# Peptides against a protein of PDB entry 4LZF, part 131

Target 1, 155 residues: chain A of PDB entry 4LZF
Amino acid sequence: GGRLVVFPNGTRKELSADGQTVKVMFFNGDVKHTMPDQRVIYYYAEAQTTHITYPDGMEVLQFPNNQTEKHFPDGRKEITFPDQTVKTLHPDGREESVLTDGTIIQLNPDGSKVIQFNTGQREIHTADFKRREYPDGTVKTVYSDGRQETQYPTG

## One batch from the design tools (peptide; made by RFdiffusion4, then SolubleMPNN)

Design b2_p25_3_s1 (from b2_p25_3 with P1G P6A R10P T17L P25A)
Fold by OpenDDE base, seed 4:
Structure b2_p25_3_s1 (fold): chain B 155 residues (1-155), chain A 25 residues (1-25)
Amino acid sequence: as target 1 above (155 residues)
Amino acid sequence: GPEPPAEPPPPPPPPPLPPPPPPPA
């Protein structure tokens, strides 16, 4: 059978019979599970947050507001917001948000922004212009100086 | 032998990030 150790400070440690699972119930209400697959599941009682660490360096955070964060070993972060928007933060500084309606918002390290709308339209924001690309091939550019340009599809 | 005391809990994680702003309509 499993073994229960009770420490003087009120912390409890439960060992499975096979020794492959360890559950620590801390005096502050936190709970730490060490699993056979070497993942560690830590529950922060006060914050009501779950933090899972994997042997490969992957980390998963689950917040009480239903936000989930995945921290990849390569430095990439993937955040699923309560509204189910998924934001990816890349190590190079690029950010990509995928909205539930299929819209994709990309923020580039140079400050430029690309929006791929669910309608098939694409908008590009730079320091010099905003450009709207339409599914029919029309491209409208509004420059920072107010100049406008429309490129029509070659029919 | 006596089991060593349990380690202290790790530091709390950072708070959640705010959601991204909605795309322009």
Scores: peptide ipSAE 0.033, ipTM 0.541, DockQ to the pose 0.838
Fold by OpenDDE base, seed 3:
Structure b2_p25_3_s1 (fold): chain B 155 residues (1-155), chain A 25 residues (1-25)
Amino acid sequence: as target 1 above (155 residues)
Amino acid sequence: GPEPPAEPPPPPPPPPLPPPPPPPA
């Protein structure tokens, strides 16, 4: 069978019979699981947060408000918000948000913004203009100086 | 032999990020 060690400060350490799983229940209510696959699961009692670390450097955070964060070894972060919007933060500073309706919002490192609407329309924001692209091929541009242009599909 | 001293609690997790802004109209 497994083994239970009880320390004088109230911390408890449970070892599985095969020695592959270790559960430490700290006196403050925190829990640490070391699993056979070498992932480490921390539960923080005060924050009610779960933090999983993987051998490859992947980290997963689960917050009590139902937010989940994945921190990839390459520096990318993927955040699933309580409303189920998924935001990806890239190492180069680019951000992408995917809404539940399929709309994609991209924020680029240069400050430009691209919105791909679920209707098939696309909007591009730069320092110099805002441009709306329509599924029929029509393109409307409003320049920073107030000038407007409409480009029609060539039939 | 005698058991080693009890382990200290792990370090706290980072705080969550704020929610994304709403999409434009």
Scores: peptide ipSAE 0.028, ipTM 0.546, DockQ to the pose 0.869
Fold by OpenDDE base, seed 2:
Structure b2_p25_3_s1 (fold): chain B 155 residues (1-155), chain A 25 residues (1-25)
Amino acid sequence: as target 1 above (155 residues)
Amino acid sequence: GPEPPAEPPPPPPPPPLPPPPPPPA
């Protein structure tokens, strides 16, 4: 069988019989599992949060509100919000949110924003204008000076 | 043999981020 070590502070350490799994139950209620695949699963009792660390540097956070975050070794983050929106934070500062209805919202490092609606319409936001592109080829632009322009499809 | 000292818990993770704002109407 496995081995149980009880520390004076109340922390308990369980070692599996094969020695490949270690479970530490801390005095504060936290739990740490070291798995055979070398991932470490840490449960924070007070925060009710699970933190998984992988050998390649990947980290996964699971929050009590059902939010999940994946922190990639390259600095990218993927966040699944409680409403199931998925937001990707790129190391270059670009952000992309995919809503449950299929809408995609892109925030660019230059401050511009692109929204791809589930209807096929696209909206581009820049410092100079807001532009709506329609599937039929119509393009409507509202410039920052208040000027409006409509481009109609040809053919 | 003597047992190693109990490991302290790591620092808590950062709080979750707020959800993104909805797209314009």
Scores: peptide ipSAE 0.033, ipTM 0.537, DockQ to the pose 0.831
Fold by OpenDDE base, seed 5:
Structure b2_p25_3_s1 (fold): chain B 155 residues (1-155), chain A 25 residues (1-25)
Amino acid sequence: as target 1 above (155 residues)
Amino acid sequence: GPEPPAEPPPPPPPPPLPPPPPPPA
């Protein structure tokens, strides 16, 4: 059978019969599960947050506001916000947000921004211009100096 | 047998990041 150790401070440690699962219930209400696959699931009682660590260095945070964060070993982060927007932070500084309506917002390390609208339109922001690309091939550019250019699709 | 020492809890995780701003209309 399983083993139960009760510490004087109120912490309890439960070991499965096979020894592959360890559950520690801390006196402060925190709970730590060590799983057979070597995942560690830690529940922070005060913060009501779950933190999962994987042997490969992957980390998953689940917050009480329904936000979830995945921290990849390479430094990439994927955040699912309460509204279900997904934001990816890349190690090079690039950020990508995918909205629930399908809109994609990309922030590049050079400061440029690309918005792919759910309508099929695309907007590009640079230091020099804003450019709107339409599904029909029309491209409108507004330069930082106020000049405007429209390129029509060649039939 | 001798009782092992209790483990201390690790530090709390960092707070959540703020949501991204909405896209322009």
Scores: peptide ipSAE 0.029, ipTM 0.537, DockQ to the pose 0.882

Design b2_p25_3_s2 (from b2_p25_3 with P6A P9A R10P T17L P25A)
Fold by OpenDDE base, seed 4:
Structure b2_p25_3_s2 (fold): chain B 155 residues (1-155), chain A 25 residues (1-25)
Amino acid sequence: as target 1 above (155 residues)
Amino acid sequence: PPEPPAEPAPPPPPPPLPPPPPPPA
């Protein structure tokens, strides 16, 4: 059978019979599971949050509002919001949000923004202009000085 | 036998981030 250790502070530690699983039940209601695959599952009772750490450095946070965060070993973060929008934070400072309707919003480190609409249109925002690209190849640019340019598809 | 030391709990995780703003209409 498993082994149970009860600490003076009320924390309990349960060891599986094979020694591969460790369950710690903290006095505050937190629970820590160390699994045979070396992942550690920590449940924060007050916050109702689950934190999973993997041996490769991957971390997963699961919040009670249905938000999930993945922290990759390379420094990338992937946030799934309650509305199922997925935001990726890249180590270079680039941010990418994928909306449930298929719209992709990219924020670049230089402050430029690219929106790929689900309609196939793309909008580019820079310090100097806003540009709308249409599926037919038409490109409309509005410059910060108010100048407008339309490029028609070569056809 | 000496009692095993009390295992401390790790610090709480950061709170969830707010959802991204809706795309421009």
Scores: peptide ipSAE 0.032, ipTM 0.596, DockQ to the pose 0.779
Fold by OpenDDE base, seed 5:
Structure b2_p25_3_s2 (fold): chain B 155 residues (1-155), chain A 25 residues (1-25)
Amino acid sequence: as target 1 above (155 residues)
Amino acid sequence: PPEPPAEPAPPPPPPPLPPPPPPPA
């Protein structure tokens, strides 16, 4: 059978009969499961948050508001927000958000921003201008000085 | 026999990030 150890602080440690699973029930209500595959599942009782750590360095956070974060060993982070928007933070500083409507928002390390709308329109934001590209090939640019330009598709 | 030492708890998780700003209308 399994073994139960009770610590002076009220923490309880349960070992499976095979010794491959360890369950720690902390005095504050937190729970830690160490699995046979060396995955550690930690539940924070006060925050109602689950934190899973994998032996390869991957981490998964699950928040009570349905936000989920994946922290990859390469330093990339993928955040699924409660509205199901997915934001990816890349190690190079690039950020990409995919909205539920299919809109993609890219923030580049240089501070420029690119929005790919689900309509096929693209908007580019730089320090010098905002530019809107239309599916028909029309390009509208608004410069920081207030100047506007429209480029029509060459037929 | 002496009681086993208490198991330490890990640090609290990071707070959730705020949602992204809405796309420009």
Scores: peptide ipSAE 0.030, ipTM 0.596, DockQ to the pose 0.698
Fold by OpenDDE base, seed 3:
Structure b2_p25_3_s2 (fold): chain B 155 residues (1-155), chain A 25 residues (1-25)
Amino acid sequence: as target 1 above (155 residues)
Amino acid sequence: PPEPPAEPAPPPPPPPLPPPPPPPA
Protein backbone atom coordinates (compact mmCIF):
# COMPACT_ATOMS: atom_id res chain seq x y z
CA GLY B 1 0.00 0.00 0.00
CA GLY B 2 0.86 3.67 0.00
CA ARG B 3 2.88 5.30 2.74
CA LEU B 4 2.04 8.39 4.78
CA VAL B 5 4.69 10.41 6.55
CA VAL B 6 3.64 13.11 9.00
CA PHE B 7 6.25 15.72 9.84
CA PRO B 8 6.46 17.59 13.15
CA ASN B 9 5.41 20.88 11.49
CA GLY B 10 2.14 19.31 10.27
CA THR B 11 3.29 18.71 6.68
CA ARG B 12 2.12 15.38 5.31
CA LYS B 13 3.79 13.34 2.58
CA GLU B 14 1.84 10.64 0.82
CA LEU B 15 3.57 8.15 -1.47
CA SER B 16 1.65 5.93 -3.84
CA ALA B 17 2.06 2.17 -3.57
CA ASP B 18 4.09 2.15 -6.81
CA GLY B 19 6.22 5.09 -5.60
CA GLN B 20 5.50 7.05 -8.82
CA THR B 21 3.24 9.69 -7.29
CA VAL B 22 4.20 11.87 -4.35
CA LYS B 23 1.76 14.25 -2.70
CA VAL B 24 3.04 16.75 -0.17
CA MET B 25 0.44 18.65 1.79
CA PHE B 26 2.21 21.53 3.47
CA PHE B 27 1.21 22.97 6.82
CA ASN B 28 0.19 26.25 5.09
CA GLY B 29 -2.31 24.49 2.81
CA ASP B 30 -0.04 24.34 -0.24
CA VAL B 31 0.04 21.08 -2.16
CA LYS B 32 2.82 19.61 -4.28
CA HIS B 33 2.21 16.70 -6.61
CA THR B 34 5.04 14.90 -8.35
CA MET B 35 3.53 12.82 -11.12
CA PRO B 36 4.76 9.68 -12.93
CA ASP B 37 5.46 11.81 -16.04
CA GLN B 38 7.80 13.94 -13.86
CA ARG B 39 5.63 17.04 -14.02
CA VAL B 40 5.39 18.90 -10.75
CA ILE B 41 2.09 20.53 -9.80
CA TYR B 42 2.17 23.20 -7.13
CA TYR B 43 -1.02 24.55 -5.64
CA TYR B 44 -0.56 27.72 -3.64
CA ALA B 45 -3.41 27.94 -1.16
CA GLU B 46 -3.16 31.64 -0.30
CA ALA B 47 -2.84 32.75 -3.95
CA GLN B 48 -5.22 30.01 -5.17
CA THR B 49 -2.76 29.54 -8.04
CA THR B 50 -1.65 26.36 -9.77
CA HIS B 51 1.87 26.12 -11.18
CA ILE B 52 2.82 23.16 -13.34
CA THR B 53 6.46 22.55 -14.23
CA TYR B 54 7.28 20.06 -16.96
CA PRO B 55 10.58 18.19 -17.43
CA ASP B 56 11.25 20.01 -20.74
CA GLY B 57 11.15 23.39 -18.96
CA MET B 58 7.56 24.25 -19.90
CA GLU B 59 5.66 26.04 -17.16
CA VAL B 60 1.92 26.64 -16.86
CA LEU B 61 0.41 29.11 -14.42
CA GLN B 62 -3.31 29.11 -13.67
CA PHE B 63 -4.60 32.07 -11.70
CA PRO B 64 -7.90 32.36 -9.79
CA ASN B 65 -9.08 35.16 -12.14
CA ASN B 66 -9.05 32.65 -15.03
CA GLN B 67 -5.78 33.95 -16.49
CA THR B 68 -3.45 31.26 -17.81
CA GLU B 69 0.21 31.71 -18.66
CA LYS B 70 2.37 29.30 -20.62
CA HIS B 71 6.11 29.82 -20.36
CA PHE B 72 7.88 27.93 -23.12
CA PRO B 73 11.47 26.65 -22.89
CA ASP B 74 12.51 28.96 -25.76
CA GLY B 75 11.52 32.03 -23.70
CA ARG B 76 8.18 32.60 -25.43
CA LYS B 77 5.20 33.37 -23.20
CA GLU B 78 1.56 32.87 -24.07
CA ILE B 79 -0.96 34.62 -21.86
CA THR B 80 -4.67 33.88 -22.03
CA PHE B 81 -6.44 36.71 -20.26
CA PRO B 82 -9.80 36.37 -18.48
CA ASP B 83 -11.54 37.90 -21.54
CA GLN B 84 -9.92 35.15 -23.67
CA THR B 85 -7.55 37.51 -25.46
CA VAL B 86 -4.33 35.65 -26.19
CA LYS B 87 -1.07 37.57 -25.99
CA THR B 88 2.18 36.05 -27.18
CA LEU B 89 5.47 37.53 -26.01
CA HIS B 90 8.37 36.48 -28.22
CA PRO B 91 12.02 36.30 -27.08
CA ASP B 92 12.95 39.01 -29.63
CA GLY B 93 10.57 41.47 -27.93
CA ARG B 94 7.73 41.14 -30.44
CA GLU B 95 4.25 41.00 -28.94
CA GLU B 96 1.11 39.68 -30.62
CA SER B 97 -2.41 39.95 -29.25
CA VAL B 98 -5.27 38.00 -30.76
CA LEU B 99 -8.65 39.35 -29.72
CA THR B 100 -11.81 37.27 -29.52
CA ASP B 101 -13.22 39.10 -32.58
CA GLY B 102 -10.22 37.99 -34.65
CA THR B 103 -8.35 41.31 -34.58
CA ILE B 104 -4.59 40.90 -34.36
CA ILE B 105 -2.34 43.54 -32.81
CA GLN B 106 1.39 43.21 -33.34
CA LEU B 107 3.96 45.29 -31.48
CA ASN B 108 7.43 45.11 -33.00
CA PRO B 109 10.75 45.60 -31.19
CA ASP B 110 11.42 48.76 -33.25
CA GLY B 111 8.26 50.34 -31.81
CA SER B 112 6.15 49.86 -34.92
CA LYS B 113 2.62 48.51 -34.62
CA VAL B 114 0.45 46.54 -37.02
CA ILE B 115 -3.27 46.06 -36.54
CA GLN B 116 -5.08 43.52 -38.65
CA PHE B 117 -8.77 44.28 -38.21
CA ASN B 118 -11.41 41.60 -38.51
CA THR B 119 -12.89 43.70 -41.38
CA GLY B 120 -9.81 43.01 -43.51
CA GLN B 121 -8.42 46.51 -43.02
CA ARG B 122 -4.83 46.81 -41.85
CA GLU B 123 -3.18 49.69 -40.04
CA ILE B 124 0.57 50.20 -39.79
CA HIS B 125 2.15 52.61 -37.33
CA THR B 126 5.80 53.63 -37.64
CA ALA B 127 7.90 56.57 -36.49
CA ASP B 128 7.46 58.11 -39.95
CA PHE B 129 3.81 57.42 -40.79
CA LYS B 130 0.45 55.91 -40.03
CA ARG B 131 -0.95 53.86 -42.91
CA ARG B 132 -4.38 52.34 -43.45
CA GLU B 133 -4.83 49.60 -46.03
CA TYR B 134 -8.34 48.84 -47.21
CA PRO B 135 -9.67 45.58 -48.70
CA ASP B 136 -10.34 47.32 -52.04
CA GLY B 137 -6.62 48.14 -52.37
CA THR B 138 -6.86 51.78 -51.31
CA VAL B 139 -4.01 52.90 -49.07
CA LYS B 140 -4.08 56.07 -46.99
CA THR B 141 -0.88 57.35 -45.42
CA VAL B 142 -0.46 60.16 -42.92
CA TYR B 143 3.19 61.10 -42.55
CA SER B 144 4.77 62.48 -39.38
CA ASP B 145 5.13 65.90 -41.04
CA GLY B 146 1.35 66.04 -41.57
CA ARG B 147 1.45 65.24 -45.29
CA GLN B 148 -1.28 62.89 -46.46
CA GLU B 149 -1.24 60.54 -49.42
CA THR B 150 -3.94 58.33 -50.88
CA GLN B 151 -3.05 55.54 -53.26
CA TYR B 152 -5.94 54.17 -55.26
CA PRO B 153 -6.11 50.61 -56.56
CA THR B 154 -4.93 50.27 -60.13
CA GLY B 155 -8.17 49.38 -61.87
CA PRO A 1 13.67 6.24 15.63
CA PRO A 2 14.59 9.90 15.05
CA GLU A 3 11.82 12.20 13.82
CA PRO A 4 12.03 13.13 10.14
CA PRO A 5 13.09 16.71 9.39
CA ALA A 6 10.38 19.28 8.67
CA GLU A 7 9.52 19.83 5.00
CA PRO A 8 9.75 23.50 3.95
CA ALA A 9 7.02 25.21 1.92
CA PRO A 10 7.78 26.05 -1.75
CA PRO A 11 8.19 29.68 -2.86
CA PRO A 12 5.07 31.47 -4.15
CA PRO A 13 4.52 31.98 -7.90
CA PRO A 14 4.72 35.40 -9.56
CA PRO A 15 1.54 37.50 -9.71
CA PRO A 16 -0.54 37.61 -12.92
CA LEU A 17 0.13 40.29 -15.53
CA PRO A 18 -2.42 43.07 -16.08
CA PRO A 19 -4.91 42.64 -18.95
CA PRO A 20 -3.98 44.02 -22.38
CA PRO A 21 -5.24 47.45 -23.41
CA PRO A 22 -8.43 47.49 -25.48
CA PRO A 23 -8.01 47.60 -29.26
CA PRO A 24 -8.23 50.93 -31.04
CA ALA A 25 -11.65 51.53 -32.23
Scores: peptide ipSAE 0.035, ipTM 0.598, DockQ to the pose 0.733
Fold by OpenDDE base, seed 2:
Structure b2_p25_3_s2 (fold): chain B 155 residues (1-155), chain A 25 residues (1-25)
Amino acid sequence: as target 1 above (155 residues)
Amino acid sequence: PPEPPAEPAPPPPPPPLPPPPPPPA
């Protein structure tokens, strides 16, 4: 059978019979599982949050509001929000959000923004202009000085 | 006698939740 150790502070440590799983039940209600695959699953009782750490440095956070975060070893983060929007934070500072309707919003390190709408329209925001590209090839640009330009498809 | 093994302590709490996503475009 497994081994149970009870500490004076009320923390309990359970070892599986095979020695491959360790369960620590802390006095504050937190729970730590060390699994045979060397992942560590930590449950924070007060925050109702689960934190999984993997041997390769991957981390997964699961929050009580149904938000999930993946922290990759390369520094990239992927956040799934409660509304199922997925936001990717890249190490270079680029951010990408994929909305549930298929819209993609990209924030670039230079401060520019690109929106790919589910309609096939694309909007580009820079310091100098906002530009809307339409599926028919029409391009409308509003410059920061208030000037507007429309380019029509040649076909 | 060997000192009893140190009692395990819980790690610090996780970081706070990030801000909500940007509004729909």
Scores: peptide ipSAE 0.038, ipTM 0.602, DockQ to the pose 0.497

Design b2_p25_3_s3 (from b2_p25_3 with P6A R10P T17L P19A P25A)
Fold by OpenDDE base, seed 2:
Structure b2_p25_3_s3 (fold): chain B 155 residues (1-155), chain A 25 residues (1-25)
Amino acid sequence: as target 1 above (155 residues)
Amino acid sequence: PPEPPAEPPPPPPPPPLPAPPPPPA
């Protein structure tokens, strides 16, 4: 059978019979599982949050509001929000959000923004202009000086 | 064998990242 150690502070440590799983039940209600695959699962009782750490440096956070965060070893983060929007934060500062309707919003390190709508339209925001590209090939540009330009498809 | 020392609880998790801005109208 497994081994149970009870500490004076109320913390309990349970070892599996095979010695591959360790469960620590802290006096404050927190729980730590060390798994055979070397992942460590922390449950924070007060915050109701689960934090999984992997040997390669990957981290997964699960919050009580149904938000999930993946923190990759390269510094990239992938957040699934409660509304099921998925946001990726890249180490270079680029951010990408995929909305539930299929819209993709990209924020670039230079401050530009690109929106790929589910309709096939694309909008580009820069310091100099906002540009809307339509599936038919029409392109409408509104420049920061108020000038407007429309390019029509040649076909 | 001497019993292992009592482990302290781990530090609290970081707060969740803020929600994304609303989609453009």
Scores: peptide ipSAE 0.041, ipTM 0.653, DockQ to the pose 0.857
Fold by OpenDDE base, seed 1:
Structure b2_p25_3_s3 (fold): chain B 155 residues (1-155), chain A 25 residues (1-25)
Amino acid sequence: as target 1 above (155 residues)
Amino acid sequence: PPEPPAEPPPPPPPPPLPAPPPPPA
């Protein structure tokens, strides 16, 4: 059978019969599960948040608002927001957001921004200009000085 | 065998990251 240890501070520790699962119920309501696969699952009672740590360094946070964060060993973070938008934070400072409609928003380390619309249009924002590219090959550029240029497809 | 010492609770998790900026108009 399993084993239950009750500590003087009110913390309880349950050991499975096979010794492969450990459940610690802290006096503050937090819970820690150590699983046979070496995954550690923390439940923070006050924050109502679940934090899973994996042996490879992967971490998963599950918040009560239905936001999920994956923290990869390489420093990358992937956030799934309650609206199901997925944002990836790369170690180099690049950020990518994928919207539910298929729009992709990329923020580059140099501060430039690229929006790939679900229509096939693309918008590029730099310090010097904003440029809109259309599926037909038309390109409209608005420069920081207010000048505008339209490039038409060579057809 | 002697029982292990009582474990302290872990620190609270960090807050969730902020929502992305609104989509372009």
Scores: peptide ipSAE 0.042, ipTM 0.654, DockQ to the pose 0.842
Fold by OpenDDE base, seed 5:
Structure b2_p25_3_s3 (fold): chain B 155 residues (1-155), chain A 25 residues (1-25)
Amino acid sequence: as target 1 above (155 residues)
Amino acid sequence: PPEPPAEPPPPPPPPPLPAPPPPPA
């Protein structure tokens, strides 16, 4: 059978019979599981948050509001918000949000923004213009000076 | 021999990142 150690402060440590799983139940209600694959699953009782750490440096946070965060070893973060929008933060400063309707919003390090609508339309925002690209090949550009240009599909 | 005292609990995790602004209409 497993071993149970009870500490004077109320913390409990349970060892599986094979010694591969360790469960620590802290006096504050926190729980730490060390798994055979060396994953550490930590539950914060007060915050009601689960934090999983992997041997490769991957981290997963699960918050009580249904937000999930994945922190990759390369510095990339993937956040699934309560509304199920998924935002990826890249190490180069690029941000990408995928909305539940399939719309993709990209923020580039240079400050430009690209919106790929679920309709197939794309909108590009720069310091100099906003440009809308349509599936038929039409492109409408509104420049910062108010000038407008429409490019029609070349047949 | 009695096992050494258990480690204190780690500090709480950072708060969740703020929600993105609403999509453009």
Scores: peptide ipSAE 0.041, ipTM 0.650, DockQ to the pose 0.860
Fold by OpenDDE base, seed 3:
Structure b2_p25_3_s3 (fold): chain B 155 residues (1-155), chain A 25 residues (1-25)
Amino acid sequence: as target 1 above (155 residues)
Amino acid sequence: PPEPPAEPPPPPPPPPLPAPPPPPA
């Protein structure tokens, strides 16, 4: 059968019968599970946060406010906010947010921004202009000097 | 021997993103 070890400090260590699962219940209420697949699940009692560490370097954080963060081995981070918006932080500095309505907001390392609205409209922000693209092919540009230009669809 | 002390907790999550501007009518 399994084995339970109780330490003098109040920490308890439970080993499965096969020895593949280890559960440590710390005296402060924290819990550490080592699983057969070598992932480590740590629960922080005070912070009410779960931290999962995978052998490949993947990390998953689950916060009490329903936010989840995935930290990938390549440096990418994926944050699921409580409202279910998903933000991806890329190693190159690019950020992408996907809203629940399908809107996509991209922030580029050069400071430019692209918004793809769920209506099919697209807005591009650069240092030189703000541009709105419409589904019908119309493009409106406001330049940094205040000049405006409208390009109409051909045909 | 007794188990070592617990690890420190991770940092708190960042604040949520603000809502994007709505598309024009």
Scores: peptide ipSAE 0.037, ipTM 0.613, DockQ to the pose 0.236; fails the geometry check

Design b2_p25_3_s4 (from b2_p25_3 with P6A R10P T17L P25A)
Fold by OpenDDE base, seed 4:
Structure b2_p25_3_s4 (fold): chain B 155 residues (1-155), chain A 25 residues (1-25)
Amino acid sequence: as target 1 above (155 residues)
Amino acid sequence: PPEPPAEPPPPPPPPPLPPPPPPPA
């Protein structure tokens, strides 16, 4: 059968019969599970948060407000917010948000912003201009100096 | 065999990231 170890501080450690699963119940109510697949699951009782660490270095945080964070070994972070918006933080500083309506917002390290609307329109924001691209190929640019340009589809 | 040492509780999790700003109206 399994083995139970009770420590003087009140922490309890339960070992499965096969030795592949370890459950540590800390005196503060936190729980640590070491699984056969080598993932480690921490449950923080006070914060009601689950933290999963994988052997490849991936980490998953699950917060009580339904926010989930995935921390990838390459430094990328993927955050699913309570409203189900998904934001990806890239190691190069690029940020991408996917809204529930299908809109994609990209923030680039150079400060430029790209919005891909669910209508198929695309908007590009730079220091010099805002540009709107339409599905028909029309492109409208408003420059920072107030100049406007419309490029019509060829064909 | 010696008993394993008493384990301290894990450190608290980091705070969640703030939500993204609302989309431009």
Scores: peptide ipSAE 0.047, ipTM 0.626, DockQ to the pose 0.831
Fold by OpenDDE base, seed 2:
Structure b2_p25_3_s4 (fold): chain B 155 residues (1-155), chain A 25 residues (1-25)
Amino acid sequence: as target 1 above (155 residues)
Amino acid sequence: PPEPPAEPPPPPPPPPLPPPPPPPA
């Protein structure tokens, strides 16, 4: 069978009979599982948070508010918020949020923002202008100096 | 065989990231 080790500080260590699973139950209520696939699962009792680390460097955080974070080895992060919005943080500083209604919000490293609405409209925010692109090909631009321009689709 | 030393608890996880700003009106 499995083996149980009880430490003087109250921590308990359980070894499976096959030796492939190790469970450490810390004195503070935290739990560490080492699995046969070499993933390590930490449960933080006070924070009620689960932290999974994978051999390739992938990390997954599961928070009690239903937020989930994936931390990729390349530095990319993918966050699923409680409202089910998915935000991707790229190593180059670009951020992309996909809202539940299908709207995509992109923040670029240069400070510009692009919004792809679920209606097919697109809005571009730069230091110099805000531009709205419509599905019919119309483009409206409001410049930072207050000028406005409308470009109509060429029939 | 000697018993392994007691393991300390792992460090606490990082705090969750803040939610995205609300979509533009």
Scores: peptide ipSAE 0.046, ipTM 0.637, DockQ to the pose 0.852
Fold by OpenDDE base, seed 3:
Structure b2_p25_3_s4 (fold): chain B 155 residues (1-155), chain A 25 residues (1-25)
Amino acid sequence: as target 1 above (155 residues)
Amino acid sequence: PPEPPAEPPPPPPPPPLPPPPPPPA
């Protein structure tokens, strides 16, 4: 059978019968599960936050506000916000947000921004211009000096 | 020996910025 160890400080440690699962219930209400697959699930009672660490270096954070963060071994972070927007932070500084309506917002390390609308329109922001591309091939550009240019689709 | 509690994780990041305006009709 399983084994229960009770420490003098009130912490309890439960070992499964097979010895592959360890559950530590800390005196402060925190809970730590070590699973057979070597993932560690830590529940922080005060913060009501779950932190899962995987042997490959992956980490998953689950917050009480329904935000979830995935921290990948390569340094990439994927954040699912309570509204279900998903933001990916890349190690190179690039950020990508996917909205629930399918809109994609890309922020580049140089400060430029690209918005891909769910309608097929695309907007590009740079230091020099703002450009709107339409599905029909029309492109409208507003330059930083106030000049405007419209390019029509060539038939 | 008795195990001490671990330190809590860092707080979550701030919420996302407002979405971009919709495309023209």
Scores: peptide ipSAE 0.024, ipTM 0.555, DockQ to the pose 0.160
Fold by OpenDDE base, seed 1:
Structure b2_p25_3_s4 (fold): chain B 155 residues (1-155), chain A 25 residues (1-25)
Amino acid sequence: as target 1 above (155 residues)
Amino acid sequence: PPEPPAEPPPPPPPPPLPPPPPPPA
């Protein structure tokens, strides 16, 4: 059968009969599961947070507010917020948020921002201007000096 | 066989990241 080891510090270690599953119950209430597939599942009692580490370097954090964070081996992070917005942080510094209404917000390493609205409109923010692109091809630009320009579709 | 030494608890995880700002109306 399984084996239970109780350490002098109060930590308890349970081993499955096959030795493939190990459960460590720390004296502070934290729990560590080592699974047959080599996943390591930490439960942090004080933070009420679950942290799963995969053998390929993938990490998954599950927070008590229903936020989930995936940390990929390449340095990319994918955050699912409680409202189901998904934000991706890329290793190159790009950030992309996909809202539940279909809006996409992109932050670029140069500080520029692009918003793709669910209406098909797109807004581009740079150091020099804000630009709104409309589905009909109209483009409105407001420059940092206050100058405005409207470009009409060629028809 | 001798039992392994008692393990210390791992450090706490980092706090969750804040949500992105909403797009302009």
Scores: peptide ipSAE 0.044, ipTM 0.640, DockQ to the pose 0.825

